Peptides against a protein of PDB entry 5LHZ. Designs and how they scored, part 22

Target 1, 78 residues: chain A of PDB entry 5LHZ
Amino acid sequence: QLLKSVFVKNVGWATQLTSGAVWVQFNDGSQLVVQAGVSSISYTSPNGQTTRYGENEKLPDYIKQKLQCLSSILLMFS

## One batch from the design tools (peptide; aimed at target 1 Q35 L70 L75)

Design b2_p17_7 (made by RFdiffusion4)
Pose (drawn by RFdiffusion4):
Structure b2_p17_7 (pose): chain A 78 residues (1-78), chain P 17 residues (1-17)
Amino acid sequence: as target 1 above (78 residues)
Amino acid sequence: SDKELIDSIKNKINDLN
């Protein structure tokens, strides 16, 4: 289910799953899960609360920031 | 847009697969 986990300093951990998903554990206690075939994203706050967002929803600013950092992580993997 | 960001990330994941 898990593939190689990569540490990115000043950001946190990024992990790719066998399902094609990516799970990021940020240093601020939050988590982000995305999947290639799924039209939603899963965000978990530092307090353990989970919220799922759809592609057609306006996302909160911090979700977008984390998605941008994730995009940079995926870019560095090439 | 937010959707374009999500699609961009999904494309990068497909490239890695």

Design b2_p17_7_s1 (made by RFdiffusion4, then SolubleMPNN; from b2_p17_7, 9 letters changed)
Fold by OpenDDE base, seed 5:
Structure b2_p17_7_s1 (fold): chain B 78 residues (1-78), chain A 17 residues (1-17)
Amino acid sequence: as target 1 above (78 residues)
Amino acid sequence: SDKDLIDHIRELLKSLS
């Protein structure tokens, strides 16, 4: 279930789920899902392909950039 | 590190729920 959705200018939409996950839908069509207690993050490319990244693996730069953006968004939720 | 960034995000999420 959706708990709270926030529009972020020049980024997209960020939604907090009742599961504790946060789901970001970026303007470029990509998506990012992160949840506490889950050892991987989920990135979905604009074409719909989903890749899960473990917490100890090297991330592509574009994923890091989106995670940095997410970090800033989460500060807006609190 | 990449893990530090993810851990930071997870800590923020923990604080929100």
Scores: peptide ipSAE 0.627, ipTM 0.906, DockQ to the pose 0.909
OpenDDE base, seeds 1, 2, 3, 4: peptide ipSAE 0.625, 0.622, 0.625, 0.625; ipTM 0.906, 0.905, 0.906, 0.906

Design b2_p17_7_s2 (made by RFdiffusion4, then SolubleMPNN; from b2_p17_7, 11 letters changed)
Fold by OpenDDE base, seed 3:
Structure b2_p17_7_s2 (fold): chain B 78 residues (1-78), chain A 17 residues (1-17)
Amino acid sequence: as target 1 above (78 residues)
Amino acid sequence: SDSDLIQHIRQLLQQLS
């Protein structure tokens, strides 16, 4: 279930799930799903391919940028 | 670092839950 969805200007939509996960759907068609207690993040590219990244992996710059954006969103939610 | 960024995300998530 969705807890709530918020429109984020120039970013897309951010949704909190009742599970505690946060799902960001970016305007470029990519997606991030993150959740407390889960050691990896999920990135889905615009073509629909999903990759999970662990805490100690080297991240592509575009992933870092989206995570930084997500950080700002989470701060806004708090 | 990359790990710092992910940990930061996880800490923020922890505060939301």
Scores: peptide ipSAE 0.642, ipTM 0.910, DockQ to the pose 0.836
OpenDDE base, seeds 1, 2, 4, 5: peptide ipSAE 0.640, 0.637, 0.640, 0.642; ipTM 0.909, 0.908, 0.909, 0.909

Design b2_p17_7_s3 (made by RFdiffusion4, then SolubleMPNN; from b2_p17_7, 11 letters changed)
Fold by OpenDDE base, seed 1:
Structure b2_p17_7_s3 (fold): chain B 78 residues (1-78), chain A 17 residues (1-17)
Amino acid sequence: as target 1 above (78 residues)
Amino acid sequence: SDRDLIQHIRKLLEELS
């Protein structure tokens, strides 16, 4: 279930879930889901392909950029 | 590092929940 959703200018929508996850829907059609207590992140590309990334693997630059953005968003929620 | 970034995200997320 949704806890709250916020519109983030030039980024998209960020939603906090009661599960402890945060779901970001980016303007480019991609999505990120991060979950408290889970070591991996989920990225869905605009074409609908979903990939999970662990903390010990190399991240594509575009993923890192979105994670940096997510960091700022999380600070907004707190 | 990439690991640091993910860990940072997780920390913030855990603080939020």
Scores: peptide ipSAE 0.674, ipTM 0.917, DockQ to the pose 0.834
OpenDDE base, seeds 2, 3, 4, 5: peptide ipSAE 0.671, 0.673, 0.674, 0.672; ipTM 0.915, 0.916, 0.916, 0.916

Design b2_p17_7_s4 (made by RFdiffusion4, then SolubleMPNN; from b2_p17_7, 11 letters changed)
Fold by OpenDDE base, seed 5:
Structure b2_p17_7_s4 (fold): chain B 78 residues (1-78), chain A 17 residues (1-17)
Amino acid sequence: as target 1 above (78 residues)
Amino acid sequence: SDSDLISEIRSLLKSLS
């Protein structure tokens, strides 16, 4: 279930879920789902392919960029 | 590092809970 959704200009939508996860839907069609109690992050590409990244994995640059964006969004939520 | 970035995200998430 959705708890709170925020429109982020030139980025997309960020939604806090009742599960404690945050779900970002980027304008490029990709998505990120992160949750504090889960050891991996979930990235879905525009074509719908989902990849999970562990905390000790090397991330693709485009994922790093989106996570940095997410960090800024989370600061806005607080 | 990549791990630091993810840790930062998780820390922020905990603050929102």
Scores: peptide ipSAE 0.551, ipTM 0.887, DockQ to the pose 0.907
OpenDDE base, seeds 1, 2, 3, 4: peptide ipSAE 0.550, 0.549, 0.551, 0.551; ipTM 0.886, 0.886, 0.887, 0.887

Design b2_p17_8 (made by RFdiffusion4)
Pose (drawn by RFdiffusion4):
Structure b2_p17_8 (pose): chain A 78 residues (1-78), chain P 17 residues (1-17)
Amino acid sequence: as target 1 above (78 residues)
Amino acid sequence: STLNTELREKISTFLSS
């Protein structure tokens, strides 16, 4: 289910799953899960609360920041 | 990789929403 986990300093951990998903554990206690075939994203706050967002929803600013950092992480994997 | 491209394209949809 898990593939190689990569440490990115000043950001946190990034992990690719066998399902084609990416799970990022940020240093601020939050988590983000995305999947290639799924039209939603999963965010978990530092307090353990999980919220799923759809592609047609306006996302909160911090979700977008974490998505941007994730985009940079995926970019560096090439 | 193909998977990374697909994931980044999907993330761009969320960033533009």

Design b2_p17_8_s1 (made by RFdiffusion4, then SolubleMPNN; from b2_p17_8, 8 letters changed)
Fold by OpenDDE base, seed 3:
Structure b2_p17_8_s1 (fold): chain B 78 residues (1-78), chain A 17 residues (1-17)
Amino acid sequence: as target 1 above (78 residues)
Amino acid sequence: SSLNQKLLEKIQKFLNA
């Protein structure tokens, strides 16, 4: 269930779910889901392929960049 | 918010792995 969906200029849409997750739909067609209490994150590439990463995994730089972007969004909306 | 802070802390763990 959706709680709030916010348009973020030059990024895309950020949605807060009742589950405690935040779902970002980036302008490049990729998606990122981060949820409190879950030890993994979900990344969906523009072609629709979804990959889950654990917190101890070395992430690709492009994923890190998107996570940093999400951090900026969360700081702005908190 | 408290939730956002929790999410931020989680993200930092991933960024620092």
Scores: peptide ipSAE 0.710, ipTM 0.924, DockQ to the pose 0.862
OpenDDE base, seeds 1, 2, 4, 5: peptide ipSAE 0.708, 0.708, 0.709, 0.711; ipTM 0.923, 0.924, 0.923, 0.924; seeds 1, 5 fail the geometry check

Design b2_p17_8_s2 (made by RFdiffusion4, then SolubleMPNN; from b2_p17_8, 9 letters changed)
Fold by OpenDDE base, seed 3:
Structure b2_p17_8_s2 (fold): chain B 78 residues (1-78), chain A 17 residues (1-17)
Amino acid sequence: as target 1 above (78 residues)
Amino acid sequence: SPLNQKLLDKIQKFLNA
C-alpha cells in the first residue's frame, strides 16, 4: 500500500509505502527501493533490469549518487 | 521522523561500504 507520494523537483517521485520502504522513481527512468529492516537495496535501471545490493557491497558510483539524492530527500522531508 | 532516520542510517552504511 502507498502512504503518500511526493513530487521532488529535478529528481522524480518519492513514495512511502506502508511497509516502511521508500520507493523513488527517478526522472531518468531508474528506480530505487530502500526499506528499514532489510539488509539489501533494490535498483532498477531504465531498461527495467533490477539488481539487489547488500550493505557490504561496493556500489557503482551512479547508484551511490542516487542514494545520496535519496538521503537528501529524506533529510528534507523528515 | 524516526523511520526516515532509520532509512538515512541504512543508506549511509551502503555509501560507506
Scores: peptide ipSAE 0.720, ipTM 0.928, DockQ to the pose 0.862
OpenDDE base, seeds 1, 2, 4, 5: peptide ipSAE 0.718, 0.719, 0.718, 0.720; ipTM 0.927, 0.928, 0.927, 0.928; seed 5 fails the geometry check

Design b2_p17_8_s3 (made by RFdiffusion4, then SolubleMPNN; from b2_p17_8, 9 letters changed)
Fold by OpenDDE base, seed 5:
Structure b2_p17_8_s3 (fold): chain B 78 residues (1-78), chain A 17 residues (1-17)
Amino acid sequence: as target 1 above (78 residues)
Amino acid sequence: SSLNQSLLSKIQKFLNA
């Protein structure tokens, strides 16, 4: 269930879920989900392929950039 | 919020891995 959605200029949409997750839909068609209490994150590429990453995995730089963007969004929500 | 802090902390772990 969706709680709140915020439009972020030049980024896309960020949505807070009742599950304790934040879901970002980027303008490039990719998606990122980070959820409290879950030790993995979910990245969906523009073609719809979803990959889950554990917290000890070395992430591709392009995903790190999106996570940094999400961090900035979360700071604005606080 | 506490939820945001939890998420931020989690993200930092991923960024530093």
Scores: peptide ipSAE 0.697, ipTM 0.922, DockQ to the pose 0.859
OpenDDE base, seeds 1, 2, 3, 4: peptide ipSAE 0.697, 0.697, 0.697, 0.696; ipTM 0.922, 0.921, 0.922, 0.921; seed 1 fails the geometry check

Design b2_p17_8_s4 (made by RFdiffusion4, then SolubleMPNN; from b2_p17_8, 8 letters changed)
Fold by OpenDDE base, seed 5:
Structure b2_p17_8_s4 (fold): chain B 78 residues (1-78), chain A 17 residues (1-17)
Amino acid sequence: as target 1 above (78 residues)
Amino acid sequence: SSLNQRLLEKIQKFLNA
């Protein structure tokens, strides 16, 4: 369930879930889910395809960019 | 928050892989 949602200008929406996850819905239609206690992250492309990445694998640059954006959001709300 | 800090640290691991 949703705990709180924040609109981030020129980024999209960031939502904290009761599960301990953060869910970002980007303006380009993609989504990113990062959850504490889980060893993978989830990226959903604008076409709805979801891919999970482990922490030891090299990420595509566009995923890294979105993770960096999420980091900025988390720093803002911590 | 502590949760946000944990998430930040996790993200950094992914970024540095």
Scores: peptide ipSAE 0.721, ipTM 0.926, DockQ to the pose 0.872
OpenDDE base, seeds 1, 2, 3, 4: peptide ipSAE 0.721, 0.720, 0.722, 0.721; ipTM 0.926, 0.926, 0.926, 0.926; seed 3 fails the geometry check

## One batch from the design tools (peptide; aimed at target 1 Q68 L70)

Design b2_p18_3 (made by RFdiffusion4)
Pose (drawn by RFdiffusion4):
Structure b2_p18_3 (pose): chain A 78 residues (1-78), chain P 18 residues (1-18)
Amino acid sequence: as target 1 above (78 residues)
Amino acid sequence: STLITQLHTKVQSFLTNS
């Protein structure tokens, strides 16, 4: 289920799963899961609360920031 | 590599749609 986990300083951990998903554990206690075939993203706050967002929903600013950092992480993997 | 590109494109689609 898990592939190689990569540590990115000042950000946190990024992990790729066998399902094609990416799970990021940020240093602020939050988590983000995305998948290539799924039209939703999963965010978990530092307090353990999970919220799923759809592609057509206006996302909160901090979700977008974490998506941007994730995009940079995926970019550095090439 | 293809899967990582697909994932990157999917992340960008959330940022563009928001």

Design b2_p18_3_s1 (made by RFdiffusion4, then SolubleMPNN; from b2_p18_3, 7 letters changed; failed a check: near_copy:native)
Amino acid sequence: SSLIQKLLEKVQSFLESS

Design b2_p18_3_s2 (made by RFdiffusion4, then SolubleMPNN; from b2_p18_3, 7 letters changed; failed a check: near_copy:native)
Amino acid sequence: SSLIQKLLEKVQSFLDKS

Design b2_p18_3_s3 (made by RFdiffusion4, then SolubleMPNN; from b2_p18_3, 7 letters changed)
Fold by OpenDDE base, seed 1:
Structure b2_p18_3_s3 (fold): chain B 78 residues (1-78), chain A 18 residues (1-18)
Amino acid sequence: as target 1 above (78 residues)
Amino acid sequence: SSLIQKLLDKVQSFLDSS
């Protein structure tokens, strides 16, 4: 379930879930889900392909950029 | 909030460990 969804200018939408996750829907059609208590993050490409990454995995640069963006968004929620 | 801080820490950990 959704707790709150906020529009982020030039980024997309960020939604807090009851599960303890934050779900970002980027303007490029990609998605990112980060959840407390889960050891991986979930990235969905614009074509709908979903990949889960562990903490010690090498991330593509485009995902790192989105994670940095997510950090900025999370700071807004704080 | 505590939850948001946990999420921030997680994201930063992923960035630092990659």
Scores: peptide ipSAE 0.736, ipTM 0.928, DockQ to the pose 0.876
OpenDDE base, seeds 2, 3, 4, 5: peptide ipSAE 0.735, 0.735, 0.736, 0.736; ipTM 0.927, 0.928, 0.928, 0.928

Design b2_p18_3_s4 (made by RFdiffusion4, then SolubleMPNN; from b2_p18_3, 7 letters changed; failed a check: near_copy:native)
Amino acid sequence: SSLIQKLLEKVQSFLEKS

Design b2_p18_4 (made by RFdiffusion4)
Pose (drawn by RFdiffusion4):
Structure b2_p18_4 (pose): chain A 78 residues (1-78), chain P 18 residues (1-18)
Amino acid sequence: as target 1 above (78 residues)
Amino acid sequence: WNSTVNTQLQTKIEHFLS
């Protein structure tokens, strides 16, 4: 289920799963899961609360920031 | 890290940020 986990200083951990998903554990306690075939994203707050967002929803600013950092992490993997 | 899957995920993330 898990592939190599990569540590990115000042950000956190990024992990690729066998399902084609990426799971990021940020240093602020939040988590983000995305999948290539799924039209939704999963965010978990530091307090353990999970919220799923769809592609057609306006996302909160901090979700977008984390998506941007995730985009940079995926870019460095090339 | 699978490069094809990373590219697909990148495109999906850009869609969320549009």

Design b2_p18_4_s1 (made by RFdiffusion4, then SolubleMPNN; from b2_p18_4, 11 letters changed)
Fold by OpenDDE base, seed 5:
Structure b2_p18_4_s1 (fold): chain B 78 residues (1-78), chain A 18 residues (1-18)
Amino acid sequence: as target 1 above (78 residues)
Amino acid sequence: WDQETNQKILEKINRFLS
């Protein structure tokens, strides 16, 4: 269930879910879901492939960049 | 947005990026 969606220029849409997760739909077609209390994050590539990453796992640079982007969004709307 | 949720998510992201 959705709580609130925010449009971010040159990024896409960021939505906070009632589950406590944040769902980002990037302009490039990729998606990122981050939820507190879960040991992993979920990334879906533009082609629809979903991958989960753990905290101790080495992340691809493009994932790090998107996470940093999300951090900026969270700070912006905090 | 819910601040508590935002903070928890932010902290989690920081753990992934550190």
Scores: peptide ipSAE 0.748, ipTM 0.939, DockQ to the pose 0.917
OpenDDE base, seeds 1, 2, 3, 4: peptide ipSAE 0.747, 0.748, 0.748, 0.748; ipTM 0.939, 0.939, 0.939, 0.939

Design b2_p18_4_s2 (made by RFdiffusion4, then SolubleMPNN; from b2_p18_4, 12 letters changed)
Fold by OpenDDE base, seed 5:
Structure b2_p18_4_s2 (fold): chain B 78 residues (1-78), chain A 18 residues (1-18)
Amino acid sequence: as target 1 above (78 residues)
Amino acid sequence: WDQETLQKILEKIQKFLS
């Protein structure tokens, strides 16, 4: 269930879910889901492929960039 | 936004980026 969706210029949409997750829909068609209480994150590429990453796992640079982007978004609306 | 949740998410992200 959705709590609030926010449009972020040059990024896309960020939505907070009642589950405690944040769901980002990037303009490039990719998606990122980060949920409190879950030790992994979910990334969906524009082609629809979904990959989960653990917190001790080495992340691709493009994933790190999107996570940093998300951090900036969250700080903006906190 | 729910600040408590956002803070938890931020902290989680920092773990991934460390």
Scores: peptide ipSAE 0.668, ipTM 0.917, DockQ to the pose 0.858
OpenDDE base, seeds 1, 2, 3, 4: peptide ipSAE 0.667, 0.665, 0.665, 0.667; ipTM 0.916, 0.916, 0.916, 0.917

Design b2_p18_4_s3 (made by RFdiffusion4, then SolubleMPNN; from b2_p18_4, 10 letters changed)
Fold by OpenDDE base, seed 4:
Structure b2_p18_4_s3 (fold): chain B 78 residues (1-78), chain A 18 residues (1-18)
Amino acid sequence: as target 1 above (78 residues)
Amino acid sequence: WDQEVLEKLLKKIQGFLS
């Protein structure tokens, strides 16, 4: 369930879920889900392909960039 | 937003980026 959705200019939508997750829908059509208590993150490409990454896995640079963006978003609301 | 959750998420993301 959704707690709150926030539109972030030049980024997209960020939604906090009751599960303790944040779901970001980027303007480029990609999505990112990060959830407390879950050891992996979920990235969905614009074409709908979803990949889960563990903390010890090497991430593509574009995903790192999106994670950094998400960090900035979270800091905005902290 | 829930501050405790945000803190946990920030820490998690930091782990992925380190």
Scores: peptide ipSAE 0.656, ipTM 0.915, DockQ to the pose 0.832
OpenDDE base, seeds 1, 2, 3, 5: peptide ipSAE 0.654, 0.651, 0.652, 0.653; ipTM 0.914, 0.914, 0.914, 0.914

Design b2_p18_4_s4 (made by RFdiffusion4, then SolubleMPNN; from b2_p18_4, 11 letters changed)
Fold by OpenDDE base, seed 5:
Structure b2_p18_4_s4 (fold): chain B 78 residues (1-78), chain A 18 residues (1-18)
Amino acid sequence: as target 1 above (78 residues)
Amino acid sequence: WDQKTLEALLKKIQRFLS
């Protein structure tokens, strides 16, 4: 369930889910889902492939960049 | 998000970026 969606210029949409997770839909078609209390994050590539990463895994740089972007987005709500 | 949830999310993301 969705609680609220916010448009972020040059990024896409950030949505708060009822679970407390944040769901980002990037303009390039990729997606991130991050939820506290879960050991992994979910990344969906533009082609629809979803991969879950644990915090001890080495992330691709492009995912790190998107996570950093997400951090910036979340700071907008603080 | 409430402040507690935001902080938790931010902290989690930082762990992934470290």
Scores: peptide ipSAE 0.721, ipTM 0.928, DockQ to the pose 0.802
OpenDDE base, seeds 1, 2, 3, 4: peptide ipSAE 0.720, 0.720, 0.720, 0.720; ipTM 0.928, 0.928, 0.928, 0.927

Design b2_p18_5 (made by RFdiffusion4)
Pose (drawn by RFdiffusion4):
Parts: C-alpha cells; sequence; structure tokens
Structure b2_p18_5 (pose): chain A 78 residues (1-78), chain P 18 residues (1-18)
C-alpha cells in the first residue's frame, strides 16, 4: 500500500501509495490526501478532524496553500 | 508507471488550484 516516503524540510513528509494516491503529513499536524482518479481531496486538521472537498467547491486559503506546496513537491519529483 | 501516476496527481492538484 505504501511506497517510498520522502522528507521535505520545512514542509513535512510526502508518501505515494499503490492506489496512485499521495499522502502528505505536514509539520503543523495537518494531512492531505489526493488521488489521480478521484475528483475530491481529503484534508485533516491538526485536531484530527477530516473534511473532504470537491473540485467544484471554493477551497479555504490554507487548503490552497498546502495544494501549492504539494504541487511543488510533485514538481521536484522529476 | 509510478512517475506517470505522480504526473496525473499533479495535473489534478493544478485543477484544484484554478
Amino acid sequence: as target 1 above (78 residues)
Amino acid sequence: SETSSLESVHAKVQHFLE
């Protein structure tokens, strides 16, 4: 289920799964899961609360920041 | 195959940033 986990300083951990998903554990306690075939994203706050967002929903600013950092992480993997 | 999967995820992440 898990592939190689990569540490990115000042950000956290990024991990790729066998399902084609990416799971990011940020240093602020939050988590983000995305999948290539799924039209939703999963965010978990530092308090353990999980919220799923759809592609057509206006996302909160911090979700977008974490998606931007994730985009940069995926870019460095090339 | 793993690289192609990451590229697909990246395209999906960019879609959320639109």

Design b2_p18_5_s1 (made by RFdiffusion4, then SolubleMPNN; from b2_p18_5, 10 letters changed)
Fold by OpenDDE base, seed 5:
Order: sequence, then structure tokens, then C-alpha cells
Structure b2_p18_5_s1 (fold): chain B 78 residues (1-78), chain A 18 residues (1-18)
Amino acid sequence: as target 1 above (78 residues)
Amino acid sequence: SVQEQLQKVLEKVQSFLK
């Protein structure tokens, strides 16, 4: 279930779920899901492939960029 | 609360970026 959805120009949509997760749908077709209490984050590529990354794992630069974007978006929710 | 959950997500994201 959705709590709140925010449109972010030149980025996409960010949605807070009742589960506590934040779901970002980027304009390039990729997606991020981050949830408190879960040790990993979920990235889905435009082709639908989903990969989970751990906190101590070396992340691809494009994932870091999207996480940085998400960080900025989260500040908009507060 | 909603705000607490958002804060936890933010902290997680920031942790991943360190």
C-alpha cells in the first residue's frame, strides 16, 4: 500500500509504502527499494533484473548516483 | 511513525554512500 507519492522533475517518482519502504521509479526505467530493518537495498534495472546490495558491498557508480538522488528526495519528504 | 521510518531509510542510504 502507498502512503505518499512525489513526482521529482528529471528524476521520476518516489513513493513511501506502508511497509516503511521507499520505492523510487526513475525515468530511465530503473527502480530502487530501500527499507528500514533490511540489510540490503534492491535495484531493478530497466530490463527488469533485480539485484540486492549489502551495506558493505562495493556498489557500481550508477547505483551510488541513484542512492545520492534518493537521499536528496528523502529530504523532500521530511 | 512515518517520519521515523523515513529517517531510518535516510540513514540507511547515507550509510551505503559512506
Scores: peptide ipSAE 0.720, ipTM 0.932, DockQ to the pose 0.833
OpenDDE base, seeds 1, 2, 3, 4: peptide ipSAE 0.718, 0.719, 0.718, 0.719; ipTM 0.932, 0.932, 0.932, 0.933

Design b2_p18_5_s2 (made by RFdiffusion4, then SolubleMPNN; from b2_p18_5, 9 letters changed)
Fold by OpenDDE base, seed 4:
Structure b2_p18_5_s2 (fold): chain B 78 residues (1-78), chain A 18 residues (1-18)
Amino acid sequence: as target 1 above (78 residues)
Amino acid sequence: SVQQQLQAVLEKVQKFLE
């Protein structure tokens, strides 16, 4: 279930779910899901491939950039 | 709470960026 959806200019849509997860749908077609209490984050590429990353894993730079963007987006929900 | 969940997500993201 969706709690709140926010349109983010030049980024896409960010949605908070009742589960506590935050789901970002980027304009490039990629997606990012982050949820507290889960040891990994989920990234879906534009082609639909989903990869889960653990906190101690080496992240691709483009994933880091998405996460940095998410950090900024989270301020829009507070 | 919703606010607590958002804060937890933020902290998690920041950990991934460390």
Scores: peptide ipSAE 0.710, ipTM 0.931, DockQ to the pose 0.826
OpenDDE base, seeds 1, 2, 3, 5: peptide ipSAE 0.708, 0.709, 0.708, 0.710; ipTM 0.931, 0.931, 0.931, 0.932

Design b2_p18_5_s3 (made by RFdiffusion4, then SolubleMPNN; from b2_p18_5, 10 letters changed; failed a check: near_copy:native)
Amino acid sequence: SVQAQLQAVLEKVQSFLK

Design b2_p18_5_s4 (made by RFdiffusion4, then SolubleMPNN; from b2_p18_5, 9 letters changed)
Fold by OpenDDE base, seed 5:
Structure b2_p18_5_s4 (fold): chain B 78 residues (1-78), chain A 18 residues (1-18)
Amino acid sequence: as target 1 above (78 residues)
Amino acid sequence: SQQQQLEQVLKKVQSFLK
């Protein structure tokens, strides 16, 4: 279930789920899902391919950029 | 709580960015 959805200009939509996950739908068609209690994050590319990344894994720069964006969004939720 | 979960998500994201 959805708790709260926030529109972020030039970024997309960020939604908090009752599961403890945050789901971001970026304007470029990509998506991020980060969930409390889960050691990995999920990235879905615009073509629908989903990749999970672990905390100690080297991330592509574009993923880091999206995570930085998400970090800023999360601060707005608080 | 939902706020605690949000904080956990934030900490996780920040950890990934280190």
Scores: peptide ipSAE 0.740, ipTM 0.939, DockQ to the pose 0.790
OpenDDE base, seeds 1, 2, 3, 4: peptide ipSAE 0.740, 0.739, 0.739, 0.740; ipTM 0.938, 0.938, 0.938, 0.939

Design b2_p18_6 (made by RFdiffusion4)
Pose (drawn by RFdiffusion4):
Order: C-alpha cells, then structure tokens, then sequence
Structure b2_p18_6 (pose): chain A 78 residues (1-78), chain P 18 residues (1-18)
C-alpha cells in the first residue's frame, strides 16, 4: 500500500501509495490526501478532524497553500 | 511514474483554480 516516503524540510513528509494516491503529513499536524482518479481531496486538521472537498467547491486559503506546496513537491519529483 | 505525477499535478491545478 505504501511506497517510498520522502522528507521535505520545512514542509513535512510526502508518500505515494499503490493506489496512485499521495499522502502528505505536514509539520503543523495537518494531513492531505489526493488521488489521480478521484475528483475530491481529503484534508485533516491538526485536531484530527477530516473534511473532504470537491473540485467544484471554493477551497479555504490554507487548503490552497498546502495544495501549492504539494504541487511543488510533485514538481521536484522529476 | 512520470505520467501519474503529471495527472496528479493537473488535478491539483483544478483545485487551485476553483
């Protein structure tokens, strides 16, 4: 289920799964899950609360920041 | 692996522009 986990300083951990998903564990206690075939993203707050967002929903600012950092992480993997 | 990363990046851009 898990592939190589990569440490990115000042951000946290990024891990790729066998399902084609990416799971990021940020240093602020939050987590983000995305999948290539799924039209939703999963965010977990530092308090353990999970919220799923759809592609047509206006996302909160901090979700977009974390998506931007994730985009940069995926870019460095090339 | 590169195809999968590109698909993920394209999908993330959809969320960033929403």
Amino acid sequence: as target 1 above (78 residues)
Amino acid sequence: SSTLITQLQTKIQTFLSS

Design b2_p18_6_s1 (made by RFdiffusion4, then SolubleMPNN; from b2_p18_6, 9 letters changed)
Fold by OpenDDE base, seed 1:
Structure b2_p18_6_s1 (fold): chain B 78 residues (1-78), chain A 18 residues (1-18)
Amino acid sequence: as target 1 above (78 residues)
Amino acid sequence: MSSLIQKLLEKIQKFLEA
């Protein structure tokens, strides 16, 4: 379930879920889900392909950039 | 800062450093 959705200029929408996750819907059509207590993150490409990444594997730079952006958003949530 | 936000931030940092 959704708790709070925030429009972020030049980024998209960031939503806090009751599960302890944050769901970002980027302007480029991609999505990112980061959930507390889970060792992986979920990225969905604009074409709808979803990939889960573990914290020990090397991330593509474009995903790192989105995670960095998410960090900035999270700081604003607090 | 909430504990949840802090946990998420720390998690993200681990991914960025891998």
Scores: peptide ipSAE 0.730, ipTM 0.928, DockQ to the pose 0.753
OpenDDE base, seeds 2, 3, 4, 5: peptide ipSAE 0.727, 0.728, 0.729, 0.730; ipTM 0.927, 0.928, 0.928, 0.928

Design b2_p18_6_s2 (made by RFdiffusion4, then SolubleMPNN; from b2_p18_6, 10 letters changed)
Fold by OpenDDE base, seed 1:
Formats: C-alpha cells, sequence, structure tokens
Structure b2_p18_6_s2 (fold): chain B 78 residues (1-78), chain A 18 residues (1-18)
C-alpha cells in the first residue's frame, strides 16, 4: 500500500510504502525500490526488465547515479 | 519517518560503496 507520493522536479515521483520501502518512478521510465530490512534493491529498466541487486555486488554506474539521487531526495526530507 | 530515512540512507551507502 501507498502512504505518500511526492513529485520531485526533474526526477519523477517518490512514494513511501507501508512496507518500509521507497518506490521511485523516474522520468526516464525506470523504477527503483529500496526497502529497509531487505538486503537487495530492485531496479526496473524503461523496457520493463526488473533486476535485483545484492549489497555486495558492484552496481552499474547508472544505478549508482539513481541511488545517489534517491539519497539526495531522502536527505531533503530528513 | 526520520528513523526510516536513516535506515534507507545507510542501506544506499552500502550499495554505493560496494
Amino acid sequence: as target 1 above (78 residues)
Amino acid sequence: TQELIEKLLQKIQKFLNA
């Protein structure tokens, strides 16, 4: 379930879920889900392919950039 | 919540540093 959705200019939509996850829908059509208490993150590419990444694996730079973007967003709400 | 944000930030940092 959704708790709250926030529009972020030049990024997209960031949604807080009741699960403790944040779901970001980027303007480029990709999606990112990060959830507290889960050792992986979920990335969905614009073509709809979903990939889960573990915390110990090297991420593609474009994923890191989106995570850094999310971090910046979260800091704004802290 | 602030607590949730902190947890998420720490998690993300782990991924960024891997």
Scores: peptide ipSAE 0.702, ipTM 0.927, DockQ to the pose 0.832
OpenDDE base, seeds 2, 3, 4, 5: peptide ipSAE 0.697, 0.700, 0.700, 0.702; ipTM 0.925, 0.926, 0.926, 0.927

